# Peptides against a protein of PDB entry 4DOW, part 126

Target 1, 157 residues: chain A of PDB entry 4DOW
Amino acid sequence: TFSWVGRPLPNRKQFQQMYREICMKINDGSEIHIKVGQFVLIQGEDNKKPYVAKLIELFQNGAEVPPKKCARVQWFVRFLEIPVSKRHLLGRSPPAQEIFWYDCSDWDNKINVETIIGPVQVVALAPEEVIPVDQKSEETLFVKLSWNKKDFAPLPP

## One batch from the design tools (peptide; made by RFdiffusion4, then SolubleMPNN)

Design b2_p27_3_s3 (from b2_p27_3, 12 letters changed)
Fold by OpenDDE base, seed 3:
Structure b2_p27_3_s3 (fold): chain B 157 residues (1-157), chain A 27 residues (1-27)
Amino acid sequence: as target 1 above (157 residues)
Amino acid sequence: SELEERLARSERYFAEHLPYARARNDA
């Protein structure tokens, strides 16, 4: 179950109410608050790891009946989401914790909040920084490069 | 810790590169 936290933010969109924060109620009755700017895991396909996204907007879409709680996101991709024929372009075997900034506009960046599994920690790194592969940081994802469906590129400084 | 410092720097990085509450390359 998802519910808005706080008052709607001022905006000029006719059929949308924007929010800064949403509350996710878990099965055990506990609550997790997720804010704009945080990273989340999105429900994936069967036998696939969850998708990774950064929340850009939280909004109620009043144009739909009934209204839906939605989010606009910036997508990231796991290495295994890269086409097999292009993975060699990375030139290395990435650690399991590495993800990539999806630098394309062909994906729909609007999601239903019901697809959110939970928050996840994502850290942007400089090219020279090493991704730690230890048990302490195993839940953290790291991004050093972008992927634009043609090649990998370093993140802008 | 190192991870905490990287996290703080990362948060500033993403805030600076997405300041207009819109996805990159979104029309």
Scores: peptide ipSAE 0.595, ipTM 0.862, DockQ to the pose 0.552
Fold by OpenDDE base, seed 2:
Structure b2_p27_3_s3 (fold): chain B 157 residues (1-157), chain A 27 residues (1-27)
Amino acid sequence: as target 1 above (157 residues)
Amino acid sequence: SELEERLARSERYFAEHLPYARARNDA
């Protein structure tokens, strides 16, 4: 169950109410608050790991019937989401914790908040920095490069 | 810790490159 936290932000959109924070109620009755700017795991397809995204906007979409609680996101991709034929372009075997900034506009960046599994920690690294593999970093994802369906590149300037 | 420092730096990076304000203005 998801519910808005706080008052809607002022905006001029006719069918949208914007928010800064949403509350996710979990099965055990506990609550997790998720804010714009945080990274989240999104429910993946069958037999696939969850997608990774950064929340850019939270909004109630009144244009839909029925109205839906939505988010606008910046997508990140896991290495295994990249086509097999192009993975060699990385020139190395990435650790499981590495993800990539998806630098394309072909994906729908609007999601239903109900697809959010939970928050996740994502850390941007410089090209020369090594992804740490230790107990404290096991659940942290790291991004060093972008992927634009053609090649890997440094993170956006 | 090193991880904490990297996290802080990363948060600043993403805030600058993917600001809510920018997204709001583009919406």
Scores: peptide ipSAE 0.601, ipTM 0.865, DockQ to the pose 0.446
Fold by OpenDDE base, seed 1:
Structure b2_p27_3_s3 (fold): chain B 157 residues (1-157), chain A 27 residues (1-27)
Amino acid sequence: as target 1 above (157 residues)
Amino acid sequence: SELEERLARSERYFAEHLPYARARNDA
């Protein structure tokens, strides 16, 4: 279950209440607090790895009936989400921990918070930095490049 | 640790580079 933490932020949108933080209660009864700016794993399709996103807004969408707890996100994509025909553009075989900044606006950036699996650690790296593949970084995802459906590009410094 | 340092640097990076500022292409 998900519940808002704190008071709604001041905004002028009639049917949207914005928040900075949401509480996720998991099966064992423990709670995980997720804040705007954090990265999360989003429920993927069957037999697919979860999607990766950075939370940029948390809001209750009162325009819907019933109101929904929603988030606006910046998407990141896994290598396997990139079309097979274009993967060669990377010029290398990326490690499983590498993701890419999705530099497109064609993907709906609104999600239901119920699709959030949990938080995830994402680290931006410089082009010359090597993605570590060890036990300590096993759960960490790394981003070096953006993907705009046409080509890969270095992230601005 | 190195990972912690990279994480800290990364957090600053993402704070400076807002998500919506990067969403320029529709195709």
Scores: peptide ipSAE 0.597, ipTM 0.861, DockQ to the pose 0.385; fails the geometry check
Fold by OpenDDE base, seed 5:
Structure b2_p27_3_s3 (fold): chain B 157 residues (1-157), chain A 27 residues (1-27)
Amino acid sequence: as target 1 above (157 residues)
Amino acid sequence: SELEERLARSERYFAEHLPYARARNDA
């Protein structure tokens, strides 16, 4: 179950009510609050790892019947989501914790909040920084490069 | 810790490159 936290934010978008935070109620009755700006795991295909995205906007889409709780996101892709024929372009074997800034517009950046599995920690690193693989960081994802379906590139300065 | 420092830098980075204010103010 998902419910809005707080009052709608002022906006000029027709049929949309924007929010800063949403509450996700889990099966055990506990609640997880997710805010704009946080990274989340999105339900993937069967037997595949969840997608990774940064929440840019939370809004209720009043144009739909019934209204839907939605989010606008920036996608990040896992190495295994990169086509096999292109993986060699990285020039190295990345750790499982590395993800890439998806620098493409072909993937719809609107999601239903019901597809959110939960929050995830994502850290941007400089190219020379080593991705730590220890107990404290095992659930943290790291991004050093972008992927535009053609090649890998440094993140914007 | 080092991870905490990296988190702080990362948060600033993403706030700069992916601001919510842009989405909020868009018509």
Scores: peptide ipSAE 0.601, ipTM 0.866, DockQ to the pose 0.405

Design b2_p27_3_s4 (from b2_p27_3, 12 letters changed)
Fold by OpenDDE base, seed 4:
Structure b2_p27_3_s4 (fold): chain B 157 residues (1-157), chain A 27 residues (1-27)
Amino acid sequence: as target 1 above (157 residues)
Amino acid sequence: SALEERLARSEAYWEAALPYARERADK
């Protein structure tokens, strides 16, 4: 169950109410608050790892019937989501915790918040920084590079 | 810890990158 937290933000978009925060009530009854700017795991296909996304906007789309709670996101991709034929372009074998800024516009960046599994910590690193593999960082994902379907590149400024 | 130090730098980056992300997301 998802519910908005706080009052709608001022916006000019018709049929949309913008929010800063959403509350996710999980199965055990606990609540998790997720804010714009945070990273989330999005439900993937069967037997696929969740997608990773940064929340850019949280909004209720009143143009839909019934209205839906939505988010606009910046996508990130896991290494295994990159075509096999292109993986060699990285020039290294990344750890499982490494993801990449998806620098393409071909993916729909609108999601239903119901697809959100939960929050996740994503840490941006310089290319020369080492991704930690200790227990403290076990649930943390790391980004060093972007992927634009053609090659890996530095992160956007 | 090393992670804690990196978190601070990371947060700074995300703050700086947010306008860029918003611009792209609005397209």
Scores: peptide ipSAE 0.645, ipTM 0.923, DockQ to the pose 0.769
Fold by OpenDDE base, seed 1:
Formats: sequence, C-alpha cells, structure tokens
Structure b2_p27_3_s4 (fold): chain B 157 residues (1-157), chain A 27 residues (1-27)
Amino acid sequence: as target 1 above (157 residues)
Amino acid sequence: SALEERLARSEAYWEAALPYARERADK
C-alpha cells in the first residue's frame, strides 16, 4: 500500500499532483517513507534481479482512469543487464555490487510506485576508489561510470 | 571513518547531479 505524505507541491501540469514523499506500508504493518532523491529497487522480470532507479519526481497522474501514483526515475543498469557483446568495453570484471548510470533516453522513465520493492543504498565512487565487498556493504550498490548503450563513460557532472 | 567520508562525498555528488537528472527526465 502506498500513500502520499504531505501536501502536493506547486506545479503547472494540469492532471498531475507532485509530492516530496510517499509512504510504503509493508506486510508487517510497518511503514517506509521514500523521498525524491532516494534510490529504490523496482520489480524486475521473472528470473531477473530488480531494477535500480533514483526517484526524480513523485506524482499522481490524474490523466489516467483511475488516477495512479507514479514516479519519474533515473535508471541504473546492472552489469548483467548490459549486452554480452558490449561488456568487454568495461575492460574489467566488476563486482556484483557495481551498477551504472543509464545515460540514454530510450527507456521510459515513468513507473508505477506499486512496482517499488523498497529502498536501496547507492554510493557514487571515483574511478580510483575500490568497491568494498564485505558483509556490511553487501546490499549497497556502487556507481563509478555511466552506460550509454555504446560505451562506458564518466558519470555526469 | 572512511565509510562516512565516502558516503558524504557520494551524497554531495547526488545532490549536485540531481538537477542534471531532472533535466534529462524532462526530455
């Protein structure tokens, strides 16, 4: 169950109400508040790991019937989501915790909040920094580079 | 700690990158 937190933000979109925060109610009745700017795991396809996204905008889309709670996101891709034929371009074997900023416009950046599994920590690192792989950080994801379907590149400034 | 420093730098980056992400999301 998802519900908006707070009052809508000012915006000029006719059928959209924007919000800063949404509340996700979990099975045990506990609540998790997710805010714009945070990273989330999005339900993936069968037999695939969840997608990773940064929440850029939270909004209710009144143009749909019934209205839906939605989010605009910045996508990130796991190494295994990159085509096999292109993986060699990285020039190294990344740890499982490394993901990449998806720097393309071909993906729909709108999601239904109902697809959100939960929050996740994503840490941006400089190229020279080593990705820690230990028990404490096993669930933390790390980003060093962007992927634009052609090659790997530095993160956006 | 080293972890805290990394997290701080990361948070700073994400804050700085957010406007860029917003701009791209509008396209």
Scores: peptide ipSAE 0.645, ipTM 0.923, DockQ to the pose 0.807
Fold by OpenDDE base, seed 3:
Structure b2_p27_3_s4 (fold): chain B 157 residues (1-157), chain A 27 residues (1-27)
Amino acid sequence: as target 1 above (157 residues)
Amino acid sequence: SALEERLARSEAYWEAALPYARERADK
């Protein structure tokens, strides 16, 4: 179950009420608050790992009946989500914890908040920094580069 | 610590990148 936290922000778009924070109730009754700017795991397809996204906006879409709780996100991609024919462009074998800023606009960046599995820690690193692969950081994801469907590049901006 | 500094740099980056990400998301 998801519910808005706080009052709506000033209207920016027609038929959309924007918020800063949303509350996610877990099966055990506990609550997790997720804010704009945080990273989340999104439900993936069958037999696939969850997608990774940064929350950019939280909004209720009043154009739909009934209104839906939605989010606008910046997508990140796992190495294994990149086509096999392009993976060699990285020039190295990345650890499983490395993800990439998806620098394309072809993906729908609107999601239903119900697809959110939970928050995740994403750490931006400089290219020269080493990604820790020990068990202590197993749940943390790291990003050094962007992917634009053609090649890898430095992180924007 | 090195870890704390790394996290601080990361947070600073995400804060600086947020306006950029927002602009792209609105396209």
Scores: peptide ipSAE 0.644, ipTM 0.922, DockQ to the pose 0.809
Fold by OpenDDE base, seed 5:
Structure b2_p27_3_s4 (fold): chain B 157 residues (1-157), chain A 27 residues (1-27)
Amino acid sequence: as target 1 above (157 residues)
Amino acid sequence: SALEERLARSEAYWEAALPYARERADK
């Protein structure tokens, strides 16, 4: 169950109410608050690892009946989501915790908040920084580069 | 700590990158 936290933000978009924070109620009764700017795991296909996204906007789409709680996101991709034929372009074998800024516009950046599994920590690193692969950071994802479907590149901006 | 410093740098980056991400998301 998802519910908005706080008052709607000023917005000029018709049929949309924007919010800064959303509350996710888990089956055990606990609540997790997720804010714009945070990273989340999005439900993937069966037997697939969750997608990773940064929340850019949270909004209720009033044009739909019933109104739909949505988010606009910046996508990130896991290394294994990159075509096999292009993985060599990285020039190294990344740790499982490394993800990449998806620098393309071909993906729909609008999601249903109900697809959110939960928050995740994503740490931006310089290329020369080492990704820690210890137990403490096992759940933390790291990003050093962007992927534009053609090659790897530095992070924007 | 090194970890804290790393996280701080990361947060600074994400804040700086947010306008860029918003611009793309509005398209």
Scores: peptide ipSAE 0.645, ipTM 0.923, DockQ to the pose 0.793

Design b2_p27_4_s1 (from b2_p27_4, 10 letters changed)
Fold by OpenDDE base, seed 5:
Structure b2_p27_4_s1 (fold): chain B 157 residues (1-157), chain A 27 residues (1-27)
Amino acid sequence: as target 1 above (157 residues)
Amino acid sequence: SELEKLKEEYSKLPYWGDPDTEKLYKG
């Protein structure tokens, strides 16, 4: 289950209540707090890799009936989610831990918070920095480039 | 091939339906 943490932000959009933090209660009764600006895994299809996203906004959408707990996100893509015909544009074989900033507006960036699996660590690296591949960092994802459906490019400012 | 190696490594990352992943995030 999901519940808001703290009071709504003072500057409300029409029909929306904005929040900084949400609490995810899992089956064993423990709670995980997730804040705006953190990275999360989003549920995909069964037996598929979850999507990776950065939380941009947390809000309750009062325009929906019934109201829904929602988030706006910045999407990332995994290398194997990129079309086969375009993968060669990277010019190298990436490690499995590398993800790419999705620099397109064609994807709906509004999600239901119920699709959040949990938090994940994402580290931005400069192009010259090497992605560490060891057991201690196996759960950490790394981003160096963006993908705009046409080519790879440096991260947006 | 390099792609096959990547796929093998990719398979080790968390995915929905993996018992270890579900344990981590759902208890």
Scores: peptide ipSAE 0.028, ipTM 0.491, DockQ to the pose 0.079
Fold by OpenDDE base, seed 1:
Structure b2_p27_4_s1 (fold): chain B 157 residues (1-157), chain A 27 residues (1-27)
Amino acid sequence: as target 1 above (157 residues)
Amino acid sequence: SELEKLKEEYSKLPYWGDPDTEKLYKG
């Protein structure tokens, strides 16, 4: 289950209550707090690996009945999610841990918080930096470049 | 830059040594 943490943020939107933090309750009764700006794993389709996203906004959508807890996200894309015909543009074989900043607006960036699996660590690296491969980094994702459906590029400013 | 922002946000994320984080990832 998910519940808001703290008071709603001031905003001009009548039907949206904005929050900075949400609490996720796990089966064992423990609680995990997730804040705006953190990275999360989003439920994938069937046996697909979870999607990766950065939380941009947390809000209750009062325009819906009943109101729903939602998030606006910045998507990241895994290499295997990039069309086969364009993967060669990277010019290298990336490690499984590498993800790319999705620099497109064609994906719906609004999600239900119920699709959040949990937080994930994402490390940003400069293009010239080497992705470390060790036991501690196996669960860490790395981002060096953006993907805009046309080519790979340095991360936006 | 987004790179700097991402690095800053990373510092605020739960670490993998956090039992709660591991439970979410594994369980």
Scores: peptide ipSAE 0.020, ipTM 0.402, DockQ to the pose 0.028
Fold by OpenDDE base, seed 4:
Structure b2_p27_4_s1 (fold): chain B 157 residues (1-157), chain A 27 residues (1-27)
Amino acid sequence: as target 1 above (157 residues)
Amino acid sequence: SELEKLKEEYSKLPYWGDPDTEKLYKG
């Protein structure tokens, strides 16, 4: 279950209440607070790894019937989500922990918060920085490049 | 193959339900 934390933020978007933080109650009864700006794993299709996204906005969409708790996200892609014919453009075999900033607008960036599995740590690195593969970093994802369906590029500012 | 290696590595990525992942973010 999901519940808003705090009062709605001031905004001028009709029928939308924006929030800074949401509380996710998991099966064991514990609660995890997730804030705008954090990274999350989002439920993927069957037999697929979760999607990775950065939370940009948290809002209740009052225009929906019934109202829905939603998020606007910045998508990331895993290497294996990139078309096979394009993977060679990277010029290297990335570690499994590497993800890529999805620099396209063709994906719907609005999600239902119910699809959020949980938080995940994502660290941005400069191109010259090495992605750690030690045990301590195995739970962390790293982003160095963007993917715009045509080529890989340096991360956007 | 490189792809198979990647698939194997991807199987170890953070996933909610993995004890280590949950320990990292729970509590």
Scores: peptide ipSAE 0.027, ipTM 0.415, DockQ to the pose 0.053
Fold by OpenDDE base, seed 3:
Structure b2_p27_4_s1 (fold): chain B 157 residues (1-157), chain A 27 residues (1-27)
Amino acid sequence: as target 1 above (157 residues)
Amino acid sequence: SELEKLKEEYSKLPYWGDPDTEKLYKG
């Protein structure tokens, strides 16, 4: 169950009420608050690992009937989500914790908040910084590069 | 928690016998 937290933000977007925060109620009755700017795991396809995304906007979409709670996201991709024929372009074998900024506009970046599994920590690193691969850091994902379906590149500013 | 378990599973390295691993190493 998802519910908005706080008052709608002032905006001029047609049919949209903008929010900064949403509350996710999980099975044990506890609540998790997720804010714009945080990273989340999104339900994947059948038998696939969750997608990783950064929340850019949270909004009530009044253009739909009934109105739906939605988010606009910046997608990330995992190494195994990159086509096999292109993986060699990385030039190394990444750890499982590494993800890549998806630098393309071909993916729909609007999601239903019901697809959010929960928050996840994503840390941006410089290329020379080592990704810690230990039990204490297993819950943290790391991003060093972007992927634009053609090549890997440094992260955008 | 369920989320923690999911994150832990997500972070696991590929292993032989996993179809994704086989694709990674065999093409």
Scores: peptide ipSAE 0.028, ipTM 0.513, DockQ to the pose 0.034

Design b2_p27_4_s2 (from b2_p27_4, 12 letters changed)
Fold by OpenDDE base, seed 5:
Structure b2_p27_4_s2 (fold): chain B 157 residues (1-157), chain A 27 residues (1-27)
Amino acid sequence: as target 1 above (157 residues)
Amino acid sequence: SELEALKEFYSKLPYYGDPDTEKLYKG
């Protein structure tokens, strides 16, 4: 179950109410709050592994009947999602924890919040910084570069 | 290999061991 936290933000967009935070409630009654700016795992289609995304906006889409709770996201890609023929462009074998900022607009960046599996920790690093691989960071993902379907590049500002 | 390690890592997604994620996924 998903519910909005707080009042809608001031918004001039027709048919949309924007929020800063959403609450995910599970069967045992526990709650997880997720805010704009945080990172989440999104359920993949056709039994694909989850995607990683940063929440950019949370909004209720009044253009749908019934209204849907939605989010706009910045996508990230896993190394294994990159075509085999292009992986060599990285010039290195990435550690397991590395993901890449998806710098393309060909993917729909609107999702239903129902596809959110849960929060995940993502840390941005400079190219010269070492990705830690210790036990404490096993569940933390790291991003150094973007992928634009043609090449890898430094993260956008 | 590093690639095999990567495959193994992402095969564990969603993150098993993260209580909140597990609750939402399995609940």
Scores: peptide ipSAE 0.116, ipTM 0.506, DockQ to the pose 0.061
Fold by OpenDDE base, seed 1:
Structure b2_p27_4_s2 (fold): chain B 157 residues (1-157), chain A 27 residues (1-27)
Amino acid sequence: as target 1 above (157 residues)
Amino acid sequence: SELEALKEFYSKLPYYGDPDTEKLYKG
């Protein structure tokens, strides 16, 4: 179950109410609060592994009947999601914890909040920084570069 | 080898249709 936290933010978007935070109630009765700017895992299709995304907006879409709780996200991609023929462009073998900022507009960035599995920790690193591979960082994903379907590049501003 | 490690890591993440994941976060 998902519910809004706090008052709606002022906006001029027709048929939309925007929020900063959403509450996800899990099966054991506990609650997880997720805010705009945090990173989440999104349900994949079929039997695919989950997608990684950063929450940009949380909003109730009144244009739909019935209204739905939605989010706009910035997608990240895994190395395995990059075509085999282009993986060599990275010039290195990435560690298991590395993901890439997806710098393309071909993916719909609107999701239903029901597809959110839960929060995930993502840390941005400078290109020269080494991604730590240890037990402490096992649950952390790291991003250094963007991917625009053509090449890898430094992270966008 | 690094690619194999990558595959192994992501295999540990929850996946669509995972009964345990759905059980935990459904609500």
Scores: peptide ipSAE 0.055, ipTM 0.533, DockQ to the pose 0.080; fails the geometry check
Fold by OpenDDE base, seed 4:
Structure b2_p27_4_s2 (fold): chain B 157 residues (1-157), chain A 27 residues (1-27)
Amino acid sequence: as target 1 above (157 residues)
Amino acid sequence: SELEALKEFYSKLPYYGDPDTEKLYKG
């Protein structure tokens, strides 16, 4: 289950309450707090691997009946989600921990918080920085570039 | 625990140990 943490933030959007933090209750009774600005894994469709996303907004959509707890996210893509014909544009074989900022608007960036699997650590690196590929960093994802369906590029500001 | 299971899951993402990745990079 998911529950809001704290009071709603000041907001001018009608029928919407915005929050900074949400609490995810796990089956074993433990709780995980997730804040705006953090990164999460989102359930994929069918048996697909989870998506990676940065939480931009947490909000309750009061316009829906019943109201739904939602999030607006910035999507990231894995290398193998890049079309085969375009992968060569990277010019290298990325480590498994590397993800890419999805710089397109064709994906719906509104999600139901119930699709959140859990938090994940994502670290932005400069192109010259080395992505650690070891057991210590296996739970950390790294982003160096964006993908806009046409080419790879430096990260957005 | 469930939390530990999640951590284990995260450690394998996005494609760490993925057969497709291995095929692509190692043949």
Scores: peptide ipSAE 0.210, ipTM 0.681, DockQ to the pose 0.028
Fold by OpenDDE base, seed 2:
Structure b2_p27_4_s2 (fold): chain B 157 residues (1-157), chain A 27 residues (1-27)
Amino acid sequence: as target 1 above (157 residues)
Amino acid sequence: SELEALKEFYSKLPYYGDPDTEKLYKG
């Protein structure tokens, strides 16, 4: 289950209450707090690995009945989600831990918080910076570039 | 527990040295 943490933030949106933090409660009673700005795994389709996203907004959507707990996200894509015909544009074979900032608006960036699996660590690197290979980095994803369905580019500001 | 299951799931995420993942990325 998911519940808001803290009081609603001031905003002018008529049907939305904005929040900074949400609590994810697991069946065993454990709780995970997730904040705006953190990265999360989102349920994928079929047997595909989960999507990676950065939380941009957390809000309750009062325009729906009943109101839904939602998030707006910045999507990331895995290399295998890029069309085969375009993968050569990277010019290298990426390591398993690399993901890409999705720089397109064709994907719906609003999600139901119920699709959140949990938090994940994502680290931004400069293009020339090498992805670390050590024990503590095995669970970390890394992003160097954006993908806009046409080509790879440096990360947006 | 579900928490343990979640941890196990995270361990299956793409990471350096995973033979299956490496095959998919390089294949």
Scores: peptide ipSAE 0.232, ipTM 0.722, DockQ to the pose 0.027

